# Ledger of designs, part 71: peptides against a protein of PDB entry 5OOQ

Target 1, 227 residues: chain A of PDB entry 5OOQ
Amino acid sequence: YREDVRQVVTHPANALSFLQPGRLVEISVNGKDNYGWGAVVDFAKRINKRNPSAVYTDHESYIVNVVVNTMYIDSPVNLLKPFNPTLPEGIRPAEEGEKSICAVIPITLDSIKSIGNLRLYMPKDIRASGQKETVGKSLREVNRRFPDGIPVLDPVKNMKIEDEDFLKLMKKIDVLNTKLSSNPLTNSMRLEELYGKYSRKHDLHEDMKQLKRKISESQAVIQLDDL

## One batch from the design tools (peptide; made by RFdiffusion4, then SolubleMPNN)

Design b2_p15_6_s2 (from b2_p15_6, 7 letters changed)
Fold by OpenDDE base, seed 2:
Structure b2_p15_6_s2 (fold): chain B 227 residues (1-227), chain A 15 residues (1-15)
Amino acid sequence: as target 1 above (227 residues)
Amino acid sequence: SFSIPEDLQLLPLVP
């Protein structure tokens, strides 16, 4: 069920308006490489110059550049290519006991595990010496301040996802969380059906995406004084 | 409550 919600939340029609510079996102690459919480630098539509006819899935159609502070120190970060989400071999998060460094990595929307309801102030030039380390320090401080976890955007209250099928999905999840008596298999099948309906509707609503993006970008940023 | 350092500006973005 969490995956179904994640698919909706990370869909371009919903996610892009919340991927402002400094937005905190939890990153898992290829379902195995967990970088933890990073900060968004920017994003762009994925363009394949070598194969202009390449068709990407919705969740792979955008590239998000993120600062992470968990990159393994001996990773070949010099081989990273901007806006290429196919990471070189050896690019991985540090394991326990290994040293980590800060890096900017390109990821797809599908690599976003969650979107935080927090945004860091980002340096003007993240590529300048020491700037990514500053962001890395900020990420550590955020984690320190939120020992129980960074607050995640609420899909309904914050992201304003008002699709009826999605709302039904959320309601079903709530029911499952409260009532253990329902058959998990039956409920899973129903959730997949609801997600399918939602996905079909979103293919028709690209205009809504642009509007939401504009609104989100124009919203006032409020500094947290109390944590 | 504590003051947020300038290098750690946490800005809750109201969607």
Scores: peptide ipSAE 0.075, ipTM 0.692, DockQ to the pose 0.096; fails the geometry check
Fold by OpenDDE base, seed 1:
Structure b2_p15_6_s2 (fold): chain B 227 residues (1-227), chain A 15 residues (1-15)
Amino acid sequence: as target 1 above (227 residues)
Amino acid sequence: SFSIPEDLQLLPLVP
C-alpha cells in the first residue's frame, strides 16, 4: 500500500505543483541508491533529442534536478549531464565511513520516495561556486532539526488529492495502522489490567461497606444494651 | 549553533 501511495503522490499530475525550487524530497535512485533528503532545483519535461518519438511512462516523463549532500566524494560528478537521469557508473551516495560532497543530480519522479512539507530558499544560481555547499549545509541543519524525520506532505490535506480510490486507499491504511497500533493483545492486557484494578477497587469498596455495616450493627447492639 | 544562512530559510510551505 505504501508503494501505491507513492505512485499516486509522485505522478506528474500531483507532484509537479509541489516541486518548487527548494522543496525537500527524499531520493532513492533505482530503488538502491538512497541519497536521503535533497532540495529541488528545477524540473523539466523529459525530451529525447535523439528520439523525439520516445514515449516515457508518466513517472519517467519529467526530470527533476536536486541538490544532494550525500554524494560519494570519489563519484565522477563531472560526468553528470544536466537533464539526463541515466547516471554515469560510479555515481552513488556515500556509504558509512565515506566522505560525501554536494552535487546536483537529475532524477525522475520515480526516484522520489517522499515529498517534504518544507522548502528551502534556493540560491538564484546553484551552479555558482559554493552555492551547492550552502544548500548542503542547510540540508544538514534540517536533518538536525527533524531527528525523527522531515515532515512529509499529506496527500489529502496538503496535496489535495481527491481521487475516490485514493481516498479509499488512505482510509484503509489508516484503519490498518490503527488496528496495528491498537494491538488487540495490548488492549486486552490493558483491559485486563484495568479490569483487575477495577475488580480490586470494587472488592475494596465492598469490603469497606461490609466493615461499615458491621460497625453500625455493633454500635446498634451497644445502644440497645445501654437501654 | 549552526545558523541557517539568512538566504536559506526553512519555511513550511503552505500549499
Scores: peptide ipSAE 0.030, ipTM 0.646, DockQ to the pose 0.078
Fold by OpenDDE base, seed 3:
Structure b2_p15_6_s2 (fold): chain B 227 residues (1-227), chain A 15 residues (1-15)
Amino acid sequence: as target 1 above (227 residues)
Amino acid sequence: SFSIPEDLQLLPLVP
């Protein structure tokens, strides 16, 4: 059920409006490489220049650039390609006892484990010397201030996900958390069905276009105010 | 005017 909630939360129709620069996100790449909490730099729609007709899944259709402070020091970070979420071999988080460095990595929405209810003030140019390390220090300070974990966005209260099927899913999860005794397999199938219904009911393309327009308009307003 | 969502907590960078 947690995975089903994650699928809804990280769907472009829900997640993109919360991926502002400095937004904290918890990162897990390929289900095994846990980078912990990072900070969003920016995001863009995934475009394959070699195959413009390439169709990506909803969760793989956007690339999010994030600053992490847990990159293994000997990782080949120079081989990282902007806006390429296929990470080179050897790009991994530091293990216990290994030294880590700060890096900007491109990830998909599917690599977001959770979205935090915190946002850092980001440097204007994260690629400038020392800027990613400054963000890294801030991430360490945040972790120090929140030893019990960084506050996660509430899907209903904060993200305003009002889909009836999702609300039913959340209620079922709450009931299941209280009733640990029911067969987890039957409950997972129902959750997949609810997610499937959610995905089918939303003309996610139109909703995404409208959301993209709102985001672009909001970014334009921010640029006007910064000027 | 860009309205920051009321639920968004902003933290400054630590020098």
Scores: peptide ipSAE 0.065, ipTM 0.701, DockQ to the pose 0.353
Fold by OpenDDE base, seed 5:
Structure b2_p15_6_s2 (fold): chain B 227 residues (1-227), chain A 15 residues (1-15)
Amino acid sequence: as target 1 above (227 residues)
Amino acid sequence: SFSIPEDLQLLPLVP
């Protein structure tokens, strides 16, 4: 059920407006490599130069560049290709007892576990020497200050997801959370169906225009508040 | 209510 909520929250129609530079996101690549909380650098629509007609799923249609401070020190970070979310072999988070480094990794929306209700001030040039490490220090400080976890965006209160199918999904999840003992398989299938209905109602291209506008407006407001 | 420390240029993006 948490996965069903995650699918809706990380859908481009909902997530992109909250992926401003410095936005904290919890990262799990391929459901196995947990990098913890990272900071968004930027995002772009996924374009396959070799196959311009490539069709991606909604959750794979964008690349999000994120700073993580949990990269295994001996990971082949030099093999990372800009805007390629297919990570080279050996790119992984540090395990217990291993040393970690800061890295910028390209991920898909599907690799976002949670979107935090916090945003770091990001350096102008994250690729400049020492800048990733500065962000890494900030991430450590945030984790220190929030021992109970970084606050997650509320899908309804913060993200303002008012889609009827999503609200029905959320209501069902709430009901299921209260009825955890009753037929989880049937309920899960129904949640997937509701998500499918939600996803099909949103045209990614139309949504992107609207999202770009909202992002621009939100950035303008932030710039005004930072002045 | 988690107060974000002022020294961390953390913007609470509360809409």
Scores: peptide ipSAE 0.046, ipTM 0.688, DockQ to the pose 0.097

Design b2_p15_6_s3 (from b2_p15_6, 7 letters changed)
Fold by OpenDDE base, seed 4:
Structure b2_p15_6_s3 (fold): chain B 227 residues (1-227), chain A 15 residues (1-15)
Amino acid sequence: as target 1 above (227 residues)
Amino acid sequence: SMEVAEDEELLPLVP
């Protein structure tokens, strides 16, 4: 159920509006590499220049650039490719006793474990010398201030996810947190249907956004031709 | 437009 909520929360239709610069997000790459809480720099739609026909899942269709302060010091960070979420070998968080550095890494939405209800003021140029380290200090300070953990966005109260099926899922989770007994399998099928609804909603939204852009571009061209 | 979460706390950078 937690994964199910995560899939809904991290779906583009819900997550992107909360991925403003400085948004705190908890990062787990490939379910193995836990970077802890990082700060969003920006995001972009994933484009494969080599294979323009590449189709990505909704959760893999965007790249989020995040500042982390937990990168292993000897990680080959210079091999990081902008907007490539396929991280080079050796890119990993520092283990206990290892030194860490600040890095900007490209991740997918699927690598977001949680979205925090906190946002940092971000530097204007995160690529400038020392800026990612400043963010790294702020991340440490946030962790110090919130020893019990950074507050996570409430999907309903904060994110305004009002889908009836999602609300039913949340209610079921609340009930299950009190009663371990309900069959996990029956809930997974409903989640696929729920994800299907979000996928359709996102596709329609992106189509409308593209259409609006095309209309605006066509109007701009018409205005330029009329001048 | 990006929506702002209700009760979002915006924190300054630590120098």
Scores: peptide ipSAE 0.271, ipTM 0.780, DockQ to the pose 0.636
Fold by OpenDDE base, seed 2:
Structure b2_p15_6_s3 (fold): chain B 227 residues (1-227), chain A 15 residues (1-15)
Amino acid sequence: as target 1 above (227 residues)
Amino acid sequence: SMEVAEDEELLPLVP
Protein backbone atom coordinates (compact mmCIF):
# COMPACT_ATOMS: atom_id res chain seq x y z
CA TYR B 1 0.00 0.00 0.00
CA ARG B 2 2.81 2.42 0.76
CA GLU B 3 4.32 1.74 -2.63
CA ASP B 4 0.94 2.26 -4.30
CA VAL B 5 0.61 5.64 -2.58
CA ARG B 6 4.18 6.49 -3.61
CA GLN B 7 3.43 5.63 -7.23
CA VAL B 8 0.42 7.95 -7.23
CA VAL B 9 2.18 10.78 -5.39
CA THR B 10 5.29 10.63 -7.60
CA HIS B 11 3.35 10.45 -10.86
CA PRO B 12 4.12 13.54 -13.02
CA ALA B 13 0.47 14.64 -12.93
CA ASN B 14 0.71 15.04 -9.15
CA ALA B 15 4.38 15.54 -8.26
CA LEU B 16 5.65 18.15 -10.73
CA SER B 17 3.67 21.06 -9.28
CA PHE B 18 5.37 20.38 -5.93
CA LEU B 19 8.93 20.07 -7.27
CA GLN B 20 9.68 23.77 -7.17
CA PRO B 21 13.21 24.90 -6.24
CA GLY B 22 14.04 24.14 -2.64
CA ARG B 23 11.38 21.46 -2.15
CA LEU B 24 12.61 18.77 0.20
CA VAL B 25 12.41 15.24 -1.14
CA GLU B 26 13.52 11.93 0.31
CA ILE B 27 15.71 10.09 -2.18
CA SER B 28 16.25 6.41 -2.81
CA VAL B 29 18.06 5.56 -6.05
CA ASN B 30 17.45 2.14 -7.60
CA GLY B 31 15.76 1.00 -4.40
CA LYS B 32 19.14 0.60 -2.66
CA ASP B 33 21.00 3.91 -2.44
CA ASN B 34 19.34 6.01 0.25
CA TYR B 35 20.55 9.60 0.16
CA GLY B 36 18.01 10.81 2.72
CA TRP B 37 16.40 14.21 2.35
CA GLY B 38 17.64 16.47 -0.43
CA ALA B 39 16.55 19.77 -1.95
CA VAL B 40 15.17 20.17 -5.47
CA VAL B 41 17.18 22.42 -7.77
CA ASP B 42 15.05 22.04 -10.89
CA PHE B 43 13.48 19.47 -13.17
CA ALA B 44 13.05 18.86 -16.88
CA LYS B 45 11.37 16.43 -19.19
CA ARG B 46 13.72 13.61 -20.08
CA ILE B 47 14.95 13.89 -23.65
CA ASN B 48 17.11 11.26 -25.26
CA LYS B 49 19.19 13.11 -27.84
CA ARG B 50 20.61 9.85 -29.20
CA ASN B 51 17.23 8.17 -29.47
CA PRO B 52 14.42 10.73 -29.78
CA SER B 53 11.93 7.88 -30.15
CA ALA B 54 12.81 6.49 -26.72
CA VAL B 55 9.71 5.92 -24.62
CA TYR B 56 10.03 6.29 -20.87
CA THR B 57 7.59 5.31 -18.18
CA ASP B 58 5.77 8.20 -16.53
CA HIS B 59 8.02 7.93 -13.46
CA GLU B 60 11.16 7.94 -15.62
CA SER B 61 10.03 10.66 -18.05
CA TYR B 62 11.35 13.56 -15.94
CA ILE B 63 14.73 14.29 -14.43
CA VAL B 64 14.92 16.08 -11.09
CA ASN B 65 18.19 17.66 -10.02
CA VAL B 66 18.59 17.50 -6.25
CA VAL B 67 21.20 18.59 -3.75
CA VAL B 68 22.16 15.84 -1.33
CA ASN B 69 24.55 16.09 1.61
CA THR B 70 25.15 12.34 1.96
CA MET B 71 27.31 11.59 -1.10
CA TYR B 72 30.29 9.38 -0.31
CA ILE B 73 33.41 11.56 -0.35
CA ASP B 74 35.32 9.29 -2.74
CA SER B 75 32.43 8.99 -5.21
CA PRO B 76 33.40 9.99 -8.77
CA VAL B 77 31.15 13.07 -8.74
CA ASN B 78 33.11 14.58 -11.63
CA LEU B 79 31.59 11.89 -13.86
CA LEU B 80 28.03 13.05 -13.10
CA LYS B 81 26.24 14.33 -16.18
CA PRO B 82 23.50 16.92 -15.79
CA PHE B 83 20.06 15.48 -16.49
CA ASN B 84 21.44 11.95 -16.88
CA PRO B 85 19.87 9.73 -14.20
CA THR B 86 22.15 6.80 -15.10
CA LEU B 87 24.67 7.39 -12.36
CA PRO B 88 28.30 6.35 -12.86
CA GLU B 89 29.66 3.36 -10.99
CA GLY B 90 30.80 4.31 -7.51
CA ILE B 91 28.21 7.07 -7.05
CA ARG B 92 26.67 6.16 -3.71
CA PRO B 93 25.68 7.55 -0.34
CA ALA B 94 28.19 7.42 2.49
CA GLU B 95 27.84 4.49 4.84
CA GLU B 96 28.08 4.74 8.60
CA GLY B 97 31.54 5.97 9.56
CA GLU B 98 32.30 7.28 6.05
CA LYS B 99 32.66 10.96 5.22
CA SER B 100 30.07 12.60 3.01
CA ILE B 101 30.01 15.60 0.70
CA CYS B 102 27.34 17.69 -0.97
CA ALA B 103 26.49 16.91 -4.57
CA VAL B 104 23.86 17.69 -7.17
CA ILE B 105 22.52 14.46 -8.63
CA PRO B 106 19.97 13.87 -11.38
CA ILE B 107 17.21 11.47 -10.35
CA THR B 108 13.93 10.23 -11.78
CA LEU B 109 10.55 10.63 -10.10
CA ASP B 110 10.78 6.93 -9.28
CA SER B 111 13.72 7.73 -6.98
CA ILE B 112 11.53 9.98 -4.80
CA LYS B 113 10.50 8.16 -1.66
CA SER B 114 8.63 11.11 -0.14
CA ILE B 115 7.88 14.76 -0.89
CA GLY B 116 8.27 17.02 2.13
CA ASN B 117 6.00 19.85 3.14
CA LEU B 118 9.04 22.13 3.44
CA ARG B 119 11.12 24.21 1.04
CA LEU B 120 14.49 25.90 1.28
CA TYR B 121 15.36 29.24 -0.22
CA MET B 122 17.74 28.13 -2.92
CA PRO B 123 20.84 29.95 -4.15
CA LYS B 124 20.52 31.58 -7.57
CA ASP B 125 23.52 29.62 -8.81
CA ILE B 126 23.82 26.25 -7.13
CA ARG B 127 26.95 25.48 -9.17
CA ALA B 128 28.84 28.42 -7.72
CA SER B 129 31.56 27.54 -5.24
CA GLY B 130 30.23 26.76 -1.79
CA GLN B 131 26.53 27.00 -2.68
CA LYS B 132 25.75 23.29 -2.57
CA GLU B 133 27.54 23.13 0.79
CA THR B 134 25.32 25.95 2.06
CA VAL B 135 22.28 23.94 1.03
CA GLY B 136 23.87 20.94 2.73
CA LYS B 137 24.18 22.89 5.98
CA SER B 138 20.54 23.89 5.69
CA LEU B 139 19.54 20.26 5.20
CA ARG B 140 21.39 19.36 8.40
CA GLU B 141 19.64 22.18 10.21
CA VAL B 142 16.25 20.98 8.98
CA ASN B 143 17.00 17.47 10.20
CA ARG B 144 18.00 18.95 13.56
CA ARG B 145 14.72 20.89 13.80
CA PHE B 146 12.66 17.85 12.86
CA PRO B 147 14.19 14.98 14.86
CA ASP B 148 11.01 12.92 14.42
CA GLY B 149 11.25 13.35 10.65
CA ILE B 150 10.51 15.98 8.05
CA PRO B 151 6.76 16.48 7.54
CA VAL B 152 5.53 14.77 4.39
CA LEU B 153 2.98 16.34 2.05
CA ASP B 154 -0.50 15.03 2.67
CA PRO B 155 -1.67 13.62 -0.68
CA VAL B 156 -5.25 14.74 -0.06
CA LYS B 157 -4.99 17.89 2.05
CA ASN B 158 -1.85 19.37 0.50
CA MET B 159 -1.58 17.78 -2.95
CA LYS B 160 -5.35 17.83 -3.56
CA ILE B 161 -5.40 14.33 -5.03
CA GLU B 162 -9.14 13.80 -5.21
CA ASP B 163 -9.33 10.63 -7.27
CA GLU B 164 -12.01 8.37 -5.83
CA ASP B 165 -9.93 5.22 -6.11
CA PHE B 166 -7.01 6.93 -4.42
CA LEU B 167 -9.26 8.15 -1.61
CA LYS B 168 -10.52 4.60 -1.19
CA LEU B 169 -6.92 3.40 -1.02
CA MET B 170 -6.10 5.97 1.65
CA LYS B 171 -9.15 4.98 3.69
CA LYS B 172 -8.12 1.35 3.49
CA ILE B 173 -4.63 2.22 4.69
CA ASP B 174 -6.09 4.16 7.60
CA VAL B 175 -8.26 1.20 8.52
CA LEU B 176 -5.29 -1.13 8.30
CA ASN B 177 -3.20 1.14 10.49
CA THR B 178 -5.95 1.19 13.11
CA LYS B 179 -6.86 -2.49 12.78
CA LEU B 180 -3.76 -4.72 13.01
CA SER B 181 -5.75 -7.77 11.85
CA SER B 182 -7.15 -6.64 8.50
CA ASN B 183 -6.16 -8.77 5.49
CA PRO B 184 -3.91 -7.18 2.85
CA LEU B 185 -6.17 -5.97 0.07
CA THR B 186 -5.11 -6.93 -3.44
CA ASN B 187 -4.30 -3.42 -4.74
CA SER B 188 -2.73 -4.40 -8.08
CA MET B 189 -5.85 -4.17 -10.27
CA ARG B 190 -6.81 -0.65 -9.20
CA LEU B 191 -3.42 0.86 -9.96
CA GLU B 192 -3.87 0.52 -13.73
CA GLU B 193 -7.14 2.43 -13.64
CA LEU B 194 -5.52 5.12 -11.52
CA TYR B 195 -2.61 5.42 -13.94
CA GLY B 196 -5.00 5.82 -16.84
CA LYS B 197 -6.61 8.81 -15.13
CA TYR B 198 -3.27 10.35 -14.23
CA SER B 199 -1.95 9.88 -17.76
CA ARG B 200 -4.79 12.04 -19.07
CA LYS B 201 -4.16 14.66 -16.40
CA HIS B 202 -0.45 14.63 -17.21
CA ASP B 203 -1.11 15.23 -20.89
CA LEU B 204 -3.23 18.24 -20.02
CA HIS B 205 -0.61 19.55 -17.63
CA GLU B 206 2.17 19.22 -20.19
CA ASP B 207 0.04 20.87 -22.86
CA MET B 208 -0.64 23.77 -20.53
CA LYS B 209 3.04 24.06 -19.60
CA GLN B 210 4.07 24.00 -23.26
CA LEU B 211 1.46 26.63 -24.06
CA LYS B 212 2.69 28.87 -21.25
CA ARG B 213 6.26 28.42 -22.43
CA LYS B 214 5.32 29.27 -26.02
CA ILE B 215 3.46 32.36 -24.84
CA SER B 216 6.42 33.42 -22.71
CA GLU B 217 8.86 32.80 -25.56
CA SER B 218 6.65 34.69 -27.98
CA GLN B 219 6.41 37.61 -25.58
CA ALA B 220 10.17 37.57 -25.06
CA VAL B 221 10.72 37.60 -28.82
CA ILE B 222 8.27 40.47 -29.22
CA GLN B 223 10.07 42.42 -26.51
CA LEU B 224 13.39 41.78 -28.24
CA ASP B 225 11.99 42.95 -31.56
CA ASP B 226 10.57 46.08 -29.93
CA LEU B 227 13.99 46.90 -28.55
CA SER A 1 2.36 27.84 -12.18
CA MET A 2 3.53 25.36 -9.57
CA GLU A 3 1.11 24.75 -6.74
CA VAL A 4 2.18 25.70 -3.25
CA ALA A 5 1.11 23.22 -0.63
CA GLU A 6 -1.11 24.41 2.16
CA ASP A 7 0.85 25.10 5.34
CA GLU A 8 4.14 24.94 3.45
CA GLU A 9 7.08 26.48 5.27
CA LEU A 10 9.85 28.17 3.33
CA LEU A 11 13.11 28.08 5.25
CA PRO A 12 16.09 30.37 4.78
CA LEU A 13 19.50 29.00 3.97
CA VAL A 14 21.86 28.62 6.87
CA PRO A 15 24.88 30.83 6.23
Scores: peptide ipSAE 0.244, ipTM 0.779, DockQ to the pose 0.617
Fold by OpenDDE base, seed 3:
Structure b2_p15_6_s3 (fold): chain B 227 residues (1-227), chain A 15 residues (1-15)
Amino acid sequence: as target 1 above (227 residues)
Amino acid sequence: SMEVAEDEELLPLVP
């Protein structure tokens, strides 16, 4: 059920409006490489220049650049390609006892475990010397202030996800958290069905077009205010 | 405009 909620929350129709610069997100790459909480730099629609006809899944259709402070120090960070979520071999978080550094990594929406209800002020140029390390210090300070964990966005209250099937899913999760005893397999199948219905009902192309238009209009307004 | 989540906290950079 947590995975089904994550699938809805990280769907482009829901997540992109909350991926502003400085948004805190919890990162897990390929279900194994846990970088912890990072800060969003920016995002872009995934475009394959070599194969423009490439179709990506909804959760792989965008690339999010994030600052992490948990990169293993000997990781080949120089091999990182902007907007390429296929990470080079050896790019991993530091293990216990290893030294870490700050890095900007490109991830997919599927690599987001949680979206935090916190946002950092981001430097204007994150690629400038020392800027990612400044963000890294801020991430450490946030973790110090929130020892019980960074507050996560509420899908209903904060994200305003009003889909009836999702609300039914949330209610079922609440019931299941109270009823630990019933068969986990039957409940998982129903959740997959609800997610499948959600994904089919949202004609993601139109909602993404509207969101892209709103983002482009907002960027155009920011550019007009900077003139 | 990107919708700001209700009760979003904006934190300054630590120098």
Scores: peptide ipSAE 0.212, ipTM 0.765, DockQ to the pose 0.598
Fold by OpenDDE base, seed 5:
Structure b2_p15_6_s3 (fold): chain B 227 residues (1-227), chain A 15 residues (1-15)
Amino acid sequence: as target 1 above (227 residues)
Amino acid sequence: SMEVAEDEELLPLVP
């Protein structure tokens, strides 16, 4: 059920509007590499230049660049490719007793475990010397201030996810957290229906954004010609 | 425009 909620929350139709620069997100890459809480730098739609016809799942269709402060110090961070969420071998979080460094890593939405209800003021240029480390210090300070954990966005109150099936899922989770009773299979089928709805919503939203950009670009060109 | 959560707190960078 937690995974079902995570899938809905991290769907592009819901998540992207909350992935502003500085947004805190909890990161787990491939369900194995837990980087803890990081800060969003930016995100972009995933484009495969080598295979423009590549179709990604909704959760793999965007790349989110995040600052983490838990990268293992001997990780080959120089091999990180911008906008490539397929991390090189050896890119991992530091284990207990290992030293960590700050790094910017590209992740998919599927690697977001939680979206926090906190944002950091981000440097203008995160790639400038010392800027990642400044964000890393801020992440440590946030973790210190919130020892019980960083507050997570409420999917309903904060994210305004009003889908009836999702609300039913949330109610079931609340009841299950209370009763452990309801059948997981019934919830999985409803989740697929929810994904179908969110996929359609996302497509419409992206189409609208693309249209708005085209309009703005056309207006900018007209203004340049009028100058 | 990205939606901002109603209870969002913006934190300054720690030097």
Scores: peptide ipSAE 0.241, ipTM 0.783, DockQ to the pose 0.636

Design b2_p15_6_s4 (from b2_p15_6, 8 letters changed)
Fold by OpenDDE base, seed 5:
Structure b2_p15_6_s4 (fold): chain B 227 residues (1-227), chain A 15 residues (1-15)
Amino acid sequence: as target 1 above (227 residues)
Amino acid sequence: SFSVPEDEELLPLVE
């Protein structure tokens, strides 16, 4: 369900109006490289100069430039091409114990994990010397200020997403969250059923697989507790 | 045009 929500939230029709300069976004590139929270510089419609007839999915049709402060220090950042979301080999976040630097990276909407309800005042010229580092320092301060997590935009209250199917999804998630708190077993079974229905409707097979795995893991834990 | 949530916080840069 979280992935389904993410797909709706990060759809251009919903996300672009909230990608002002300085908007905080949580970044995961290719579902593997987690850069944490970054700040939006700008965005543009993806244009393939070599193949103007290229058709991109909705989530790949825009490029968002973001400042991150978690880039591995030895990453070949000089090989980054403006408005090219296909990152060079070696571009990755710093692992534990590694040093990080600030960088501007181009990402697709599909690489946005969440959109924060916070914005930073952005420098006029982010490419000017020291400006990325200033933003990076501010990102660290934000993380310090919000140890329990940066406030995320509410899809309904803040983003005003009024799609009926989405609202039904959100309601189901709320019910599941409420039930998980009250009865983990019943909630897990219902979560599986809800994800199954959503996955079948939206062809979210991967999300169903993950949900089934989580449910199976939860059931295994319950079986261990019953043992 | 951009949308601005009513409860959005705009934070200054740390100098």
Scores: peptide ipSAE 0.533, ipTM 0.937, DockQ to the pose 0.822; fails the geometry check
Fold by OpenDDE base, seed 1:
Structure b2_p15_6_s4 (fold): chain B 227 residues (1-227), chain A 15 residues (1-15)
Amino acid sequence: as target 1 above (227 residues)
Amino acid sequence: SFSVPEDEELLPLVE
C-alpha cells in the first residue's frame, strides 16, 4: 500500500506543482541508492534529443535536479550530465564512515520516495562556487531540527488528491494502522479487564468466606453460652 | 503554477 501511495503522490499530475525550488524530497535512486533528503533545484520534461520518439512512463517523463549532501566524495561527479537521469557508474551516496560532498543530481519522479512539507530558500545560482555547500549545510540543519523525520506532505490535506480510489486506499491504510495500533491495546485492555474482574470476583469470594467464618464463629460462641 | 500548502515552512539558508 505504501508503494501505491508513492506512485500516486509522485505522479506528474500531483507532484510537479509541489516541486518548487527548495522543496525537500527524499531520494532513492534505482531502489538502492538512498541519498536522503535533498532540495529541488528545478525540473523539466524529459526530452530525448537523440530519440525524439522515445516514450517514457509518467514517472520517468520528468527530470528533477536536486541538491544532495550525501554524495560519496570519490564519486565521478564531473561525469554528471544535467538532465540525464542515467547516472554514471560510481555515482552513489556515501556509506557509513565515508566522506560525502554536495552535488546536484538529475533524478526521475520515480526516484522520489517522499515529498516534504518544507522548502529551503535556494540561491539564485546553485552552480556558483560554494552554493551547493550552502544548501548542504541547510539540509544538515533541517535534519537536526527534525530528528524524528522531516514532515511529509499529506496527499489529501496538502496535495489535494481527490481521486476516489486513492481516498479509499488512504482510508484502508488508516483503518489498518488503527487496527494494528488498537488491537494490541484493545487486547491488553480486555486482558486487564478480565484480570480485574477475576481479581474482584476473587476478592468478593474471599470476603464472603471470611464473613461466613465470622458468622459461624459467632454462632458457635452463642451456642456455648446457651449451654 | 505551483501549489503552496498552508502549513508549509520556508526555511532560510544557513550561512
Scores: peptide ipSAE 0.521, ipTM 0.934, DockQ to the pose 0.730
Fold by OpenDDE base, seed 4:
Structure b2_p15_6_s4 (fold): chain B 227 residues (1-227), chain A 15 residues (1-15)
Amino acid sequence: as target 1 above (227 residues)
Amino acid sequence: SFSVPEDEELLPLVE
């Protein structure tokens, strides 16, 4: 369900109006490279000069330039191509114990994990010397001020997503969250039905399989206790 | 056009 919500939130129809310069976004590239919270510089429609007829998915059809302060210091940032979200090999976040630097990276909407309800005042020219570092310092300060996490935009209250199906999804998630907290087993069955409906719409088949496995494991444990 | 949430915080850069 979280992924379904993310897909809706990061869809161009919803996300682009909130990607002002300075908007904080949580970045995960290819589902593995977590850069943490960065700041939006700008965005543009993705154009393939080599293949103008290239068709991209909605979530891959825009490139968002973001400042991150978690780039591994030895990453080949000089190989970054403007407006190319296919990052060179070696471009990665710093791991624990590694030094990081500030960098502007091009990402797709699909690489946005969350959109924050915060914006930074951005420098007029982010490419000017020291400006990325200033933004990076501000990002660190923001993280310090919000130790429990940067507030995320509410899809309904803030983003005004009024799609009926989405609202139903959100309600179902809320119901499932409340029920899971009270009775994990009963909630798992409803979760499966809900995930089943949404997986068909959003290709969440893998998430459903994982959920089914967890449900089956939980049921197996209960059966063992009843024996 | 850009949308601005009512409860959005705009933070200055740290000098």
Scores: peptide ipSAE 0.529, ipTM 0.934, DockQ to the pose 0.832
Fold by OpenDDE base, seed 3:
Structure b2_p15_6_s4 (fold): chain B 227 residues (1-227), chain A 15 residues (1-15)
Amino acid sequence: as target 1 above (227 residues)
Amino acid sequence: SFSVPEDEELLPLVE
């Protein structure tokens, strides 16, 4: 059930509007590499330059660049490619007793474990010298301030996910947490229907974004003609 | 457009 909630929360139709620069997100790459809480730099639609016709799942269709402060110090961070979520071998979080450094890593939406209800003021240029480290210090301060955990966005109250099937899922989770009742009605069919609804919303969002870009481009051309 | 939760905290960077 937690995974089902995560799938809904991290779907582009729901997550992208909350991935502003500085948004805190909890990161787990490939289900094994836990980087803890990082800060969003930006995101972009995933484009395969080698195969422009490549189709990605909804959760893999966007790349989110995040600052983490838990990168293993001897990781080959110089091999990181912007907007390439396929991380080089050796890129991993520091284990207990190992030293860590700050790094910007590209991740997919599927690598987001949780979205925090906190944002950091982000530097204008995160690639400038010392800026990643400044964000890293801020992340440490946040962890200090919230020893019981960083507050997570409420899917209903904060993210305004009002789908009836999702609300039913949330209620079931609440009941299971309170009553230890044995009937995990993991209705996979309802989840597929939810994904279908979100997919349609995502398509509309992308269409609107493309339209806004075209309008902005046309306005820029007009301004240049008036200069 | 981005959505901002009503109870979101925006924190300054630590120098």
Scores: peptide ipSAE 0.527, ipTM 0.936, DockQ to the pose 0.635

